# Peptides against a protein of PDB entry 8HF1: the designs that were tried, part 76

Target 1, 320 residues: chain A of PDB entry 8HF1
Amino acid sequence: NVMLYATKPTEVMVSFPHQEQVLTVTRLISAEIEKFYVSLDLMNIGVQPIRRSKSLQCLRDPSKKSFVKQLFNDFLYQMKEYGIYAASIAIISLIVEFDIKRRQAETLSVKLMHRTALTLCEKIRHLLVQKLQDMTYDDDDDNVNTEEVIMNFSTPKVQRFLMSLKVSFADKDPKDICCLVFVERRYTCKCIYGLLLNYIQSTPELRNVLTPQFMVGRNNISPDFESVLERKWQKSAIQQFRDGNANLMICSSVLEEGIDVQACNHVFILDPVKTFNMYVQSKGRARTTEAKFVLFTADKEREKTIQQIYQYRKAHNDIA

## One batch from the design tools (peptide; made by RFdiffusion4, then SolubleMPNN)

Design b2_p15_3_s1 (from b2_p15_3, 6 letters changed)
Fold by OpenDDE base, seed 3:
Structure b2_p15_3_s1 (fold): chain B 320 residues (1-320), chain A 15 residues (1-15)
Amino acid sequence: as target 1 above (320 residues)
Amino acid sequence: LEPIEIIEDLSVLSK
């Protein structure tokens, strides 16, 4: 009986300073979004048909207004949690979504609503790009994707995460890397993916070492809300990660029970671990010999985070 | 329960 000793991953916690640097540009953007919400509440878009999904989950009334507010609230969260550079990438996803919704609008009032949202996103994009250019002598948009600009316009959490990737993977063989990065929100996967593409391209020691992909978990939101394109992307991203064509995968949820992802040697938890299930399932992916499970915590939340992880460890040992 | 190692020096991640 070869007892397969499941090698427990090494758990490491990286601290970062809590700097709420409220930049003038972030205040301006927040004020413009709040002003837009007042205008949005006054818009008459008519009665929207309630799509009753057969599942008893009270899907919050998917009013076309509620969806617009959700996207901007998710953007504001990303700008706060990840910084101005990440926000400059996140706003492009909003522009694409509102342009699609504008073109698909069945009524002039709904078309106008999405057009107004799109105009606000274009203004926000301009404000963000202008702020990134304050560090560059040349007005060329291509100069904003340097390692220096990415680092300086990222939050301390993102800075410590990027440094942790650089230290972990600089000049390593791509074949020896199987890395997962967990984030809380679906939209954060795309934002951090875009940030990592630019960071890897600007960092010589990571060029040709890291090949990122992203996967958005299938939320139990009915397959009717997942675009055919998103389902195709998920299948392609998983396959590339299995084939070794990608060695870093960004996920917003634990890859559901049944997505056979190979044993990983690195698991990074970029956002706070809010549930026991997230802790067990994410840690359970770090299964190789000498696997690392890396957590991030703000210095002000250090003691609370440590206590929460000890509670999860205890609860896991009581079930095992 | 093993203590959680809090690292200030990221060089531990290179090992």
Scores: peptide ipSAE 0.339, ipTM 0.910, DockQ to the pose 0.898
Fold by OpenDDE base, seed 5:
Structure b2_p15_3_s1 (fold): chain B 320 residues (1-320), chain A 15 residues (1-15)
Amino acid sequence: as target 1 above (320 residues)
Amino acid sequence: LEPIEIIEDLSVLSK
């Protein structure tokens, strides 16, 4: 109830051009992943005994193939939605995950599956980094993290988002900033976090202004699979944001789970708002005086997005 | 319902 009476933030919609990234590298990567899926489907991983772990969450796929495909599908989504620069960061998360799964493999067949996935991820990483280097005269990995490279290899959505951050926060006092960035997918939080770290470091006007963190929801997967490190990281990230040691938090639908974060003066919705609950909860975090609630829309989806926001605003006003 | 502002010029965010 108290959230409904909060000062309504200024709602702003930023448009961006729809640009299909027709890069040869993205086609090559997609084709390599599809070839891998064919090979993965042919892999005999054997009937792993369903270890009835006491947690009622039946790991539904005893083969673990679905999890491998999910990670690559999430990567393909990030590459499409955020660009090849974001993809170069996202692929590192897959490499880490598949290396962990390879080391934890109980069978030789599962170990081989994760090894094959890891080999593909390394190939994808090299293809992405090579493409980022095409704009740099120097082969040094540090040269791919410039503002120019980040902007040129990001989607129009991400370009407009980064420019919106730069315009909003350039040369501001860090203490006056409390920013949330909402994304749809859990894996996007870490990807956009890595992108923002590099962008902030390459952008003098933001380098000492923005300190990002990210928060991912508790996996509906048993707390046994959340590494003690991930839980410690999440707790630390939330605490840093509460203490003001971080002033920008990237989060997914996790804030729906009742994680109390402070009142923010900026809320960016990077991805389309798909639910009324997400709209109300994200908007309900923009509680300071003169708070901004910034939405992003492709030009082609502008009318549909506007109508959806008006429906949410109407529904919110009917409950208030 | 008040119209939502669609901005092409990001300078509006600096205010």
Scores: peptide ipSAE 0.343, ipTM 0.912, DockQ to the pose 0.865
Fold by OpenDDE base, seed 2:
Structure b2_p15_3_s1 (fold): chain B 320 residues (1-320), chain A 15 residues (1-15)
Amino acid sequence: as target 1 above (320 residues)
Amino acid sequence: LEPIEIIEDLSVLSK
């Protein structure tokens, strides 16, 4: 019994200009990653022992190369979809992941692979930070986390999202705010969380108003590969949001996996709604009388997005 | 089906 509580949140669609960020730095980074993929394919990484985790036969790429490529592909996606500032945060997550994997490497060849990936991430980080510093007169790393730098190096989608948060929550009581932010990808949750921390800290009207958390989806890969640390962190983040110690939660499609999140007064859908299930579940979290359900669309995709939402609304009404 | 309000001016979100 999915109690389709017919909560009728106010549905709003925010448009943003479609701008391909054709920056020289993004092209350089993409080219360096492509060169790295060629080098990675030439690396002889001996047959890794197939750890038969009992459950799902997701054949770990025995070379672990596919996972390295996945992380860089997710980084490239984040850089494209959210901008250079978000990419500067996303690259730190790759650095941490590759350093952990380098230390945990069972073979010298795997250790070398992760070291090479880490060296590339440090080069990418330097290129990104240098580009962020081009707007700051002072070479101090602390000056790259201003509202102005965040806004100027974010995509129009992220700019409109941040402005929407500022307008929605400026000088409000933190107790009256229960906000969800939905993103498509697991790795985007952490990236947008880091961006929001810096944005909130740099925005006086939000600094004592919004306390963000993020929730990382379960890996579609076997629950055996979720680190005990990741599971503990997820439980803690959910508990902080339930206790009101956090009032903004960034989540991926994790709510599809049965995570019970409280009723919210704001739901932001940062990425396109690709499924009817995601639409119903995310909208179904906006349960207060004055709840807002905010969608973002590129101007170019506006008509298509409207048609999709009308189809989802019709399908929802036919089931209710 | 009520039309989706498309907001260019974000001030509408302050209400």
Scores: peptide ipSAE 0.348, ipTM 0.913, DockQ to the pose 0.843
Fold by OpenDDE base, seed 4:
Structure b2_p15_3_s1 (fold): chain B 320 residues (1-320), chain A 15 residues (1-15)
Amino acid sequence: as target 1 above (320 residues)
Amino acid sequence: LEPIEIIEDLSVLSK
């Protein structure tokens, strides 16, 4: 029982300013995705044969259009919540996914749909990279991955998160670090992983201190080739974290799937805690005597966030 | 219930 043996971690709440960065580029990207949705709704892809693979009823929209819209909606969420720099990494994941789906397409109409989505992703990637380059004197792609560019094109939440990592872990022994970072969405794990790799590489105080990994939930394990690669990656990432070859793990709320993660000394909750179960499970991983449980809140949502955490603490004490 | 420590200064995380 995870609740009975956990030393109470020190709970810390980090505030950040609410900044609606309404950049022209984000408006342009949103408008291009909306135009694409209108075009997508007009596409006749025919009735896809329901291959009765006995694997779980993940919402295989027989049209596959809902899956395309879901990926772009998740991208728009990441761009809004984490910023343009995170969006430049997130779009690469969409490019890879749509290229795989294009190659796996059983019909010419479905192949064309995924090709059109891929073409839009390449346009979005170009718009994002061009905007990241506006602060660099040199047009070279390598120059967009600096600490300065990452910080400037990240949301205040991500800025305060990165600063919190730097302050917490600068010049520490890698063996003394066992850190979890919780995010809400599966696709955010890979996006934040890519952002952290670039940030750590650009930050001398962290370069030899933090080795990140990411873990995604098993919710959509179709028996497809992607699911085998994802399962292999998950097993490898968990094993590296157990062996101490990785000391920071980015995960979505996958703890319900029976993944036994070791006791950690740091737990960061990057996204709002939406459920009592998520609060108890994530906090229950911070088990060392000096463990820190770090939450993030916008200044405008501070009171609401505090009240929610007090409700969770009360409910936790009533069960304990 | 212990009050939640709200930090504006991140230096508290170094301790």
Scores: peptide ipSAE 0.341, ipTM 0.912, DockQ to the pose 0.870

Design b2_p15_3_s2 (from b2_p15_3, 5 letters changed)
Fold by OpenDDE base, seed 4:
Structure b2_p15_3_s2 (fold): chain B 320 residues (1-320), chain A 15 residues (1-15)
Amino acid sequence: as target 1 above (320 residues)
Amino acid sequence: LEPIEIIEDLSKLAK
């Protein structure tokens, strides 16, 4: 029973300009990934021994090629939706994951596949970092993690999100803040977490005010594939947020897993609300009297987004 | 249904 506590949060929509930032670097990276997919399709990985672990029918691509493509497709999505600064953080997560998979490879062919993916990720990382450095006039200050670099190489959505955090939380008491940030994809949680760490560190008004954490839902992929480290990290992150040692939690639509998150005074929805359940569950976490529920929309999609929110509000009132 | 407030000026989030 989601107790419909009587305090309806204030619903706010922040608009941002639709800018297709077609950077030459993003086109080059996309072309390199497409070229890699052609090479990957030609790789003979052989029949992987079906380890009969009874855990559910998630798409065990017997070749593991689908998983490699999924990670690069998620990276391309993050680069498009959040910008090249976020992409420079996202690529590090791919490097770590492919290195683990390379070390765990049961065959030479699978080991070579993950090695080739790693080589591409390192090339992409260099292209991204070089582009972030092109705006630093001083060749000697290799610090690509400034507020200016973060803002200039983020999408308008991310720019408006960061500005919304700055305005909402500048010089506030950390104890008065309980903030949730909802994102659509699992890998986006870690990417936006890394971006926020760098942004908070570069923004004096948010230093010692915001302490971010991220929570990833248990992939319906067998608990056998979640590293013991990831499970420990998730438990620790939730506990830190409950204890008030973290006051901003980034989560993907994890609420389906029954994770009891405390009542929050701010809920930000960074990505489009695609389902009624996501709307009700995320809004249902903004339970304080002064709670804000903040949505983001592109100007081009403003009318469509407003109509969708009105449909969700109507459906919510018909159930209440 | 109350209209959703559309914020162009982010200073309104400080209130």
Scores: peptide ipSAE 0.392, ipTM 0.928, DockQ to the pose 0.823
Fold by OpenDDE base, seed 3:
Structure b2_p15_3_s2 (fold): chain B 320 residues (1-320), chain A 15 residues (1-15)
Amino acid sequence: as target 1 above (320 residues)
Amino acid sequence: LEPIEIIEDLSKLAK
């Protein structure tokens, strides 16, 4: 009877200062989105067919207006939680999505709605890029992707996360790294992926060390709403991570849905752990010898976060 | 329950 002692990961918490740096640009962007919502509510787009999804779980309002508002609300969240550099990447995803929806519009009114949303996204993109360029002497867009610009225009949470990656992985053998990064929201996976690509490329100590991928959970929405492209991306990303062609995987709730990934030596939880299931599933991936499970918390939420993790540890020990 | 280690110095992650 070889008792497979499940190696418990080393659990660590990294604190970061709570800085609500309200930049003038973030206030302006928020005000422009609020003004757009007023205009959007006045738009007559006709009666949209309510696709009754039989599963009660899709609380996504099937209205085309509510979907537009959801995308901008998710963008505002990313700008607040990750900073204006991450927002400059996130806005590109909105531009692509609204352009697709504009082209697929069956009515002129719906086409106009998506065109107006797209015009706002281009204005937001310009405001963000202009603000990133304030640190560069050269007007070239390529100069906004430096380590310095990324760090200065990221939130303290993202700064401490990037520094944690640099310290953990600088000059290591890429074969010895199996890293998971957990985020709460689906759109955050792609945003943080784009940020990490630029950060790794701008950080010499990481360029040949970290190869990131991202994976988003299957929406409980019918496989009909997942583009064939998204399903292909997920399969490819998982396979690259299994084959060792990628050594850092950014995930949302993917692992809760039974996606089996290999045992990892590093697990970073970038966003707050909101559920016991997320805690158990994410921690359960840190299974190698000397595995690290790293949590991030704002200083103001430190005590509350510690208490929550102790409750999860207790609940896990009571089930085991 | 073992106390959670709070890392102020990120150099501890290199170990």
Scores: peptide ipSAE 0.408, ipTM 0.931, DockQ to the pose 0.872
Fold by OpenDDE base, seed 5:
Structure b2_p15_3_s2 (fold): chain B 320 residues (1-320), chain A 15 residues (1-15)
Amino acid sequence: as target 1 above (320 residues)
Amino acid sequence: LEPIEIIEDLSKLAK
């Protein structure tokens, strides 16, 4: 029972300025996705025969349109919350998903739907990469992965997070680091993982210090859609973190499901703590001596966030 | 309840 261990990590809150990304590219991308939603709603994908495949997913959205919208909504969220650099990584995941779905399409109409979504993703990718290149004099794709480009095209939250990692871990022994990074959404894990890989590679002080991995919760989606490869990869990532071959793990609500990870000395909560369970479970992983539990808050939400954390602390103390 | 420290200077995380 993780709730019974009175782990008293040092709790700190990092503030960041609220900056609305007033980029023309983000407005263009949002408008293109909105136009696509109108087109998607008009698409006649036919009544797919409800194959009685026992997968509960076929029952939830026989049209598969909601899944397409969900992926683009998650992308829009990542672009807003993490910035256009993170969005350039996130869009690649959508491209992969829509290409898989296009190849698996049982009907021509569904194949066309996923093809149209894929075409939009390629357009979005081009717009994002072009904007990242505007700061680079060189057209080489590798030049967009510099520390400067990553920082300049990240939200203040992500900037403060990356700076917090740099300050916390610069030139440290990799063996002394056991770090968890909690994010709210499943797809954010992979996005932040890709961002961190590039940031660590571009930051000499971290390149041989941090080895990131990510884990995503078992989809309540039937085990049929987790490719045997994804399950193997997740098991491998967890094992690498247990063995100390990875020292930073990006997690969503997955750790609430009782995945036993080792005691960590750093826990970063990148997104707002929305539930008491997430607070207790994430804080309960900061179990080493002098463990740090780091929260992030926008300046405008500081007071609200503080009050919420005090409520969680009170509730935790009343149960402990 | 102990007040949560608000960090504006990230150098405090190095300690």
Scores: peptide ipSAE 0.395, ipTM 0.928, DockQ to the pose 0.835
Fold by OpenDDE base, seed 2:
Structure b2_p15_3_s2 (fold): chain B 320 residues (1-320), chain A 15 residues (1-15)
Amino acid sequence: as target 1 above (320 residues)
Amino acid sequence: LEPIEIIEDLSKLAK
């Protein structure tokens, strides 16, 4: 396999302090979501039409209560793993998705369910924005997108990631940069993309250097339920990255599904590497002579992460 | 197996 003969990237690990951001606002938001789940379980949405996907896989009907809970659980994960600032971006994606589903709802009961979810998302958005404004003297929404606010309301992992980007790419030629950022979850791609747009815009050393894009993984839901719009957007984002109109790509495990991107000089693994396949595939994208493969680890998980990487390195060498 | 370098000082990424 051509990947086995590629130049080995320099592997480095960035440590960050383990801080559980136990803010009052995050506890309040979590409690509001749990109350909503109790209310959601009591809602009668009637018999949903079994959308027979052409593939015999029981497609999660996107109109079902389980899908609503999945979106809020993914939001809670983003808030915990990336912080309040990232959560303020993530909640917008939920608002958009629930508004679309509310409009597309075939029944009044399903429409009401999505409306109730949307109302909760707006309440959560206000709580998050209000907390971000606590650092701004001016009540203007535009002032929450500063480097200082982004850094202060991000987890130590995200802080170290952003600082790593700044140090790696400050005042470089955009043409010399081909960067991949790997994240575990599909929804994290959009969240980190939105965060990076604001961070880059607020950071003079990066503003004309980094142009981010993101790739959303194919839903394990049949290609029939991927909106034609999402597929078009993914193709456009990949093409922009191939053409050099974007030089930083945020990816989930999508590269496991055979999306071919060019050889990169930087690969950042923002989330823990959970599989050997993810390790080999992500590392196999860092193919230039001076390529860097950067891992992030909490200090508490450092030894475990090191041992896991050594196991993956050994397994990779045994196949080579 | 070469030890993985652990970076506490991010200035090392500029190299």
Scores: peptide ipSAE 0.404, ipTM 0.931, DockQ to the pose 0.808

Design b2_p15_3_s3 (from b2_p15_3, 5 letters changed)
Fold by OpenDDE base, seed 5:
Structure b2_p15_3_s3 (fold): chain B 320 residues (1-320), chain A 15 residues (1-15)
Amino acid sequence: as target 1 above (320 residues)
Amino acid sequence: LEPIEIIEDLSLLSE
């Protein structure tokens, strides 16, 4: 019933050209990950004793190989969908996760598996950073975080998204901004957060305007793997957004789980809207007067995306 | 159903 009285936001669709990233570095990275998967499949990690730890996770992948593959698949997705600059941030998250898993390894074989994955991540990081530096005359790591480097090494989708933020928020009062950015995948939240931090810092018109945060859903993964630190950080990030100390929040499907966030004046849907629930829940956050609900579509998918949004609008109107 | 506006010029987001 609360959804019925929400002011309908202005719905806008931003188009972007479909550009296949024909970078040699992306092909090299993909090939290295594929070679690693072949090696990973051949690794004898032994039958880990199923410790009857009540965590449902030990039941899903006793080998822990699927988790390693999932992280690299998510990385490959981020590299493809967001570009090599976003990938340079995403790979750091993999490095951190594999280092934690390496230290927590109960067996030498699992420790070796995570070490091999970590070594690959460091190689990938080097290849990405080197490619970002090809546009910079200076070898300083800080020089790769310029607006120019971020834009040139981002996909057309991310370029249009960043430009949309710049146009929407340049030189505005931070207090007048309450922005949500929805992404499909959990790991994308942190990747786009890191990208936005660097972009905002490199963009004078946004540096004192946007303060980003991110939130990821409670993993249906047992509370044991959310470090007490991650859970504290998520609570702090939500509180900062509620208190207005952060005015841009990157979210995945988490907000579908009933996390109460304030009414927002801007909602960006960076990834394709795959479910009616995501459409309704995300749109239902754009509740201020003159709220904007911004979608992104590739030119090649424009018609399909329009038809999908019309179907969601129809279904929403039939329930309202 | 009202047509969705397709924005090619991002300046329209500032309005």
Scores: peptide ipSAE 0.316, ipTM 0.911, DockQ to the pose 0.845
Fold by OpenDDE base, seed 4:
Structure b2_p15_3_s3 (fold): chain B 320 residues (1-320), chain A 15 residues (1-15)
Amino acid sequence: as target 1 above (320 residues)
Amino acid sequence: LEPIEIIEDLSLLSE
């Protein structure tokens, strides 16, 4: 029984301008990934031994090629939705994952496939870092992790999100803060976590105020594919948030897995609310009237977003 | 249904 506590948080919508930042670097990166997909389709990796995981749920272990394409597609999504600064953090996660997969490769052909993916990720990383450095007038200060660089190379959505955090939490007592940030995708949690660490470190008013963590839901993919390290990290992150050692938690729509997260005074929905369940579950974490439930919308989608929220509110009132 | 508040000025988030 999800007690539909009549959560009446203050619902707020923040608008941001729709900017298609068509950077030449993003076009070049997209073209290099598409060229890599053509090469990947031509690779003969042989018949993969069907590891009969004993669980009868034939979740078709996506072909090792499909998994590689999924990671690059998730990267392209993050670059588009969050900007090239977020992409510079996201690409590091791909490098780490492909290096693990390269080392775990059972065949030379699979090892070569992951090596080729790694070589592309390193090229992309260099292109992104070079573009972040183009704004530093001082050739000697290689520090691309300034507030200015983060803001200039983030999408308007991310800019408005970061400004909303700064205004909401500047010079507050860390103990009075319990914040959730909801994102759609698993890989976005780690990307936004890395961005927030750098932003908080570059913003004096948020230093020692915000301590972020991230939580990723258990992939419905067999618990055998989750590294023991990832499971330990998730348990530690949840415990730190419960103990108040972390006061901001980034999560994907994990609430389906029965992770009991405490009531929070701030809930930010960084990505569009695509389902009624996501609306009710995320809003259900802001239990007090003083709690803020903050949504983000592009100006171009403002009317559509408002109508969608009214439909969710109506549906929620019809069930309550 | 109360209208959703649309904030252009983020200073209103500090209140």
Scores: peptide ipSAE 0.329, ipTM 0.914, DockQ to the pose 0.830
Fold by OpenDDE base, seed 3:
Structure b2_p15_3_s3 (fold): chain B 320 residues (1-320), chain A 15 residues (1-15)
Amino acid sequence: as target 1 above (320 residues)
Amino acid sequence: LEPIEIIEDLSLLSE
């Protein structure tokens, strides 16, 4: 009877200062989005067919207007939680999505709605890029992707996360690294992936060490809403991570029951752990010897976060 | 329950 002692990962909490740096640019962008919502509510786009998804779990309002508002609300969340550098990447995803929706529009009114949203995204992109360029002497867009610009225009949470990656992985063998990064939201995976690509490329100690990928969990939304492209991307990303062609994976959900991901030596939880299931399943991926499970908390939420993790640990021990 | 270690110094992540 070889008792497979499940090696418990070392659980670590990294604190960061709560800085609500309300930049003038973030206030301006928020005001422009609010003004756009007023205009959007006045738009007549006709009656949209309610696709009754049989699963009660599609809390997404099937309204084309509500979808537009959701994308901008997710953008505002990313700008607040991750900073204006992350927002400059996130806005590109909105531009691509609204351009696709504009081209696929069956009516002139819906086409105009998506065009107006796209015009706002281009204005937001310009405001963000202009603000990133304030630190560069050269007007070249390529100069905004430096380690310094990324760090200075990221939130304290993202700064401490990037520093944690640099300290953890500088000059290590890429074969010895199996890292998971958990985030709460689907769109955050792409945003943090783009940020990490630029950060790794701008950080000499990480360029040949970290190869990131991202995976969005299967939403319980019917496979009909997942583009064939997204499903291909997920399969490719998982395979690259299994083959060791990628050693850092960004995930918005616990890899569903059945995605056999190798035992990881590092698990970072970038966003707050909101559920016991997320805690157990994410921690359960840190299975190597000397595995680290790293949590991030704002200083103001430190005590509340500690208490929540103790409750999860207790509940896990009561089931084991 | 073991106390949660709060790291102020990130150098402890390299150990």
Scores: peptide ipSAE 0.314, ipTM 0.911, DockQ to the pose 0.870
Fold by OpenDDE base, seed 2:
Structure b2_p15_3_s3 (fold): chain B 320 residues (1-320), chain A 15 residues (1-15)
Amino acid sequence: as target 1 above (320 residues)
Amino acid sequence: LEPIEIIEDLSLLSE
């Protein structure tokens, strides 16, 4: 297997302090979402047409209440794991998705459900933006996208990640950079992409160095429900990364699905490595002679993370 | 198995 003869990357672990960002705004947002779930459970949306996918898998109908709850649960995860700034980007994705679903709704009841979800997202957006503005002297929305605001409203994990990018890539030739950033969840790719765009634009040392793209995992939902637009966008993003028009790619577990990307000189694992397959596949992308494979761990989970990586290394050596 | 280097000082990533 060609992977067995690949140069072993330098494997590094970056530690960060475990801080639960228990802000009043995050508690308020969580409470508003929980109140919305109670209201959502009381809504009568009628009998939804069973969209028979050609595959016998019971496709989660994107019009169902469970899908609305999934999006808000994913948002709450982004807010907890990446911070308020990342949450302000993540909420925009929910707004766009609920607006599309509101327009595509076949029934008045489903249309009303998505409208109510959208109204909550706008309220959440306002609460987040208002909190970001607490650090800005000017009420102008453009001032919330500074390096200082991004850093202050990001979790210690994201702070250490952004600093790691700055140290690794400041004033380098963009042609010499081929970077992968792995995240656990599909929605995190878009969130971290939006955060990185703003961070790179606000950081002079990176502005002309890093050009990010993201890959959204195929929904485990049948390829028939992947919008033709999402598939076109994924192909375009991969092509830009292959052509060197993008030099940083944010990926979820999508590379497990056989997406072939070139050999990279940097691989960052932003989220905990939960599977041996993820470890081998992500590390197997760091193939250049000076390739770095960078892991992030909370200080509290350091020992557990080290032991897990040693188990994966042992298992990998037993197969080699 | 080589120990994993744990970096507290991120300046070590520039090396």
Scores: peptide ipSAE 0.321, ipTM 0.912, DockQ to the pose 0.806

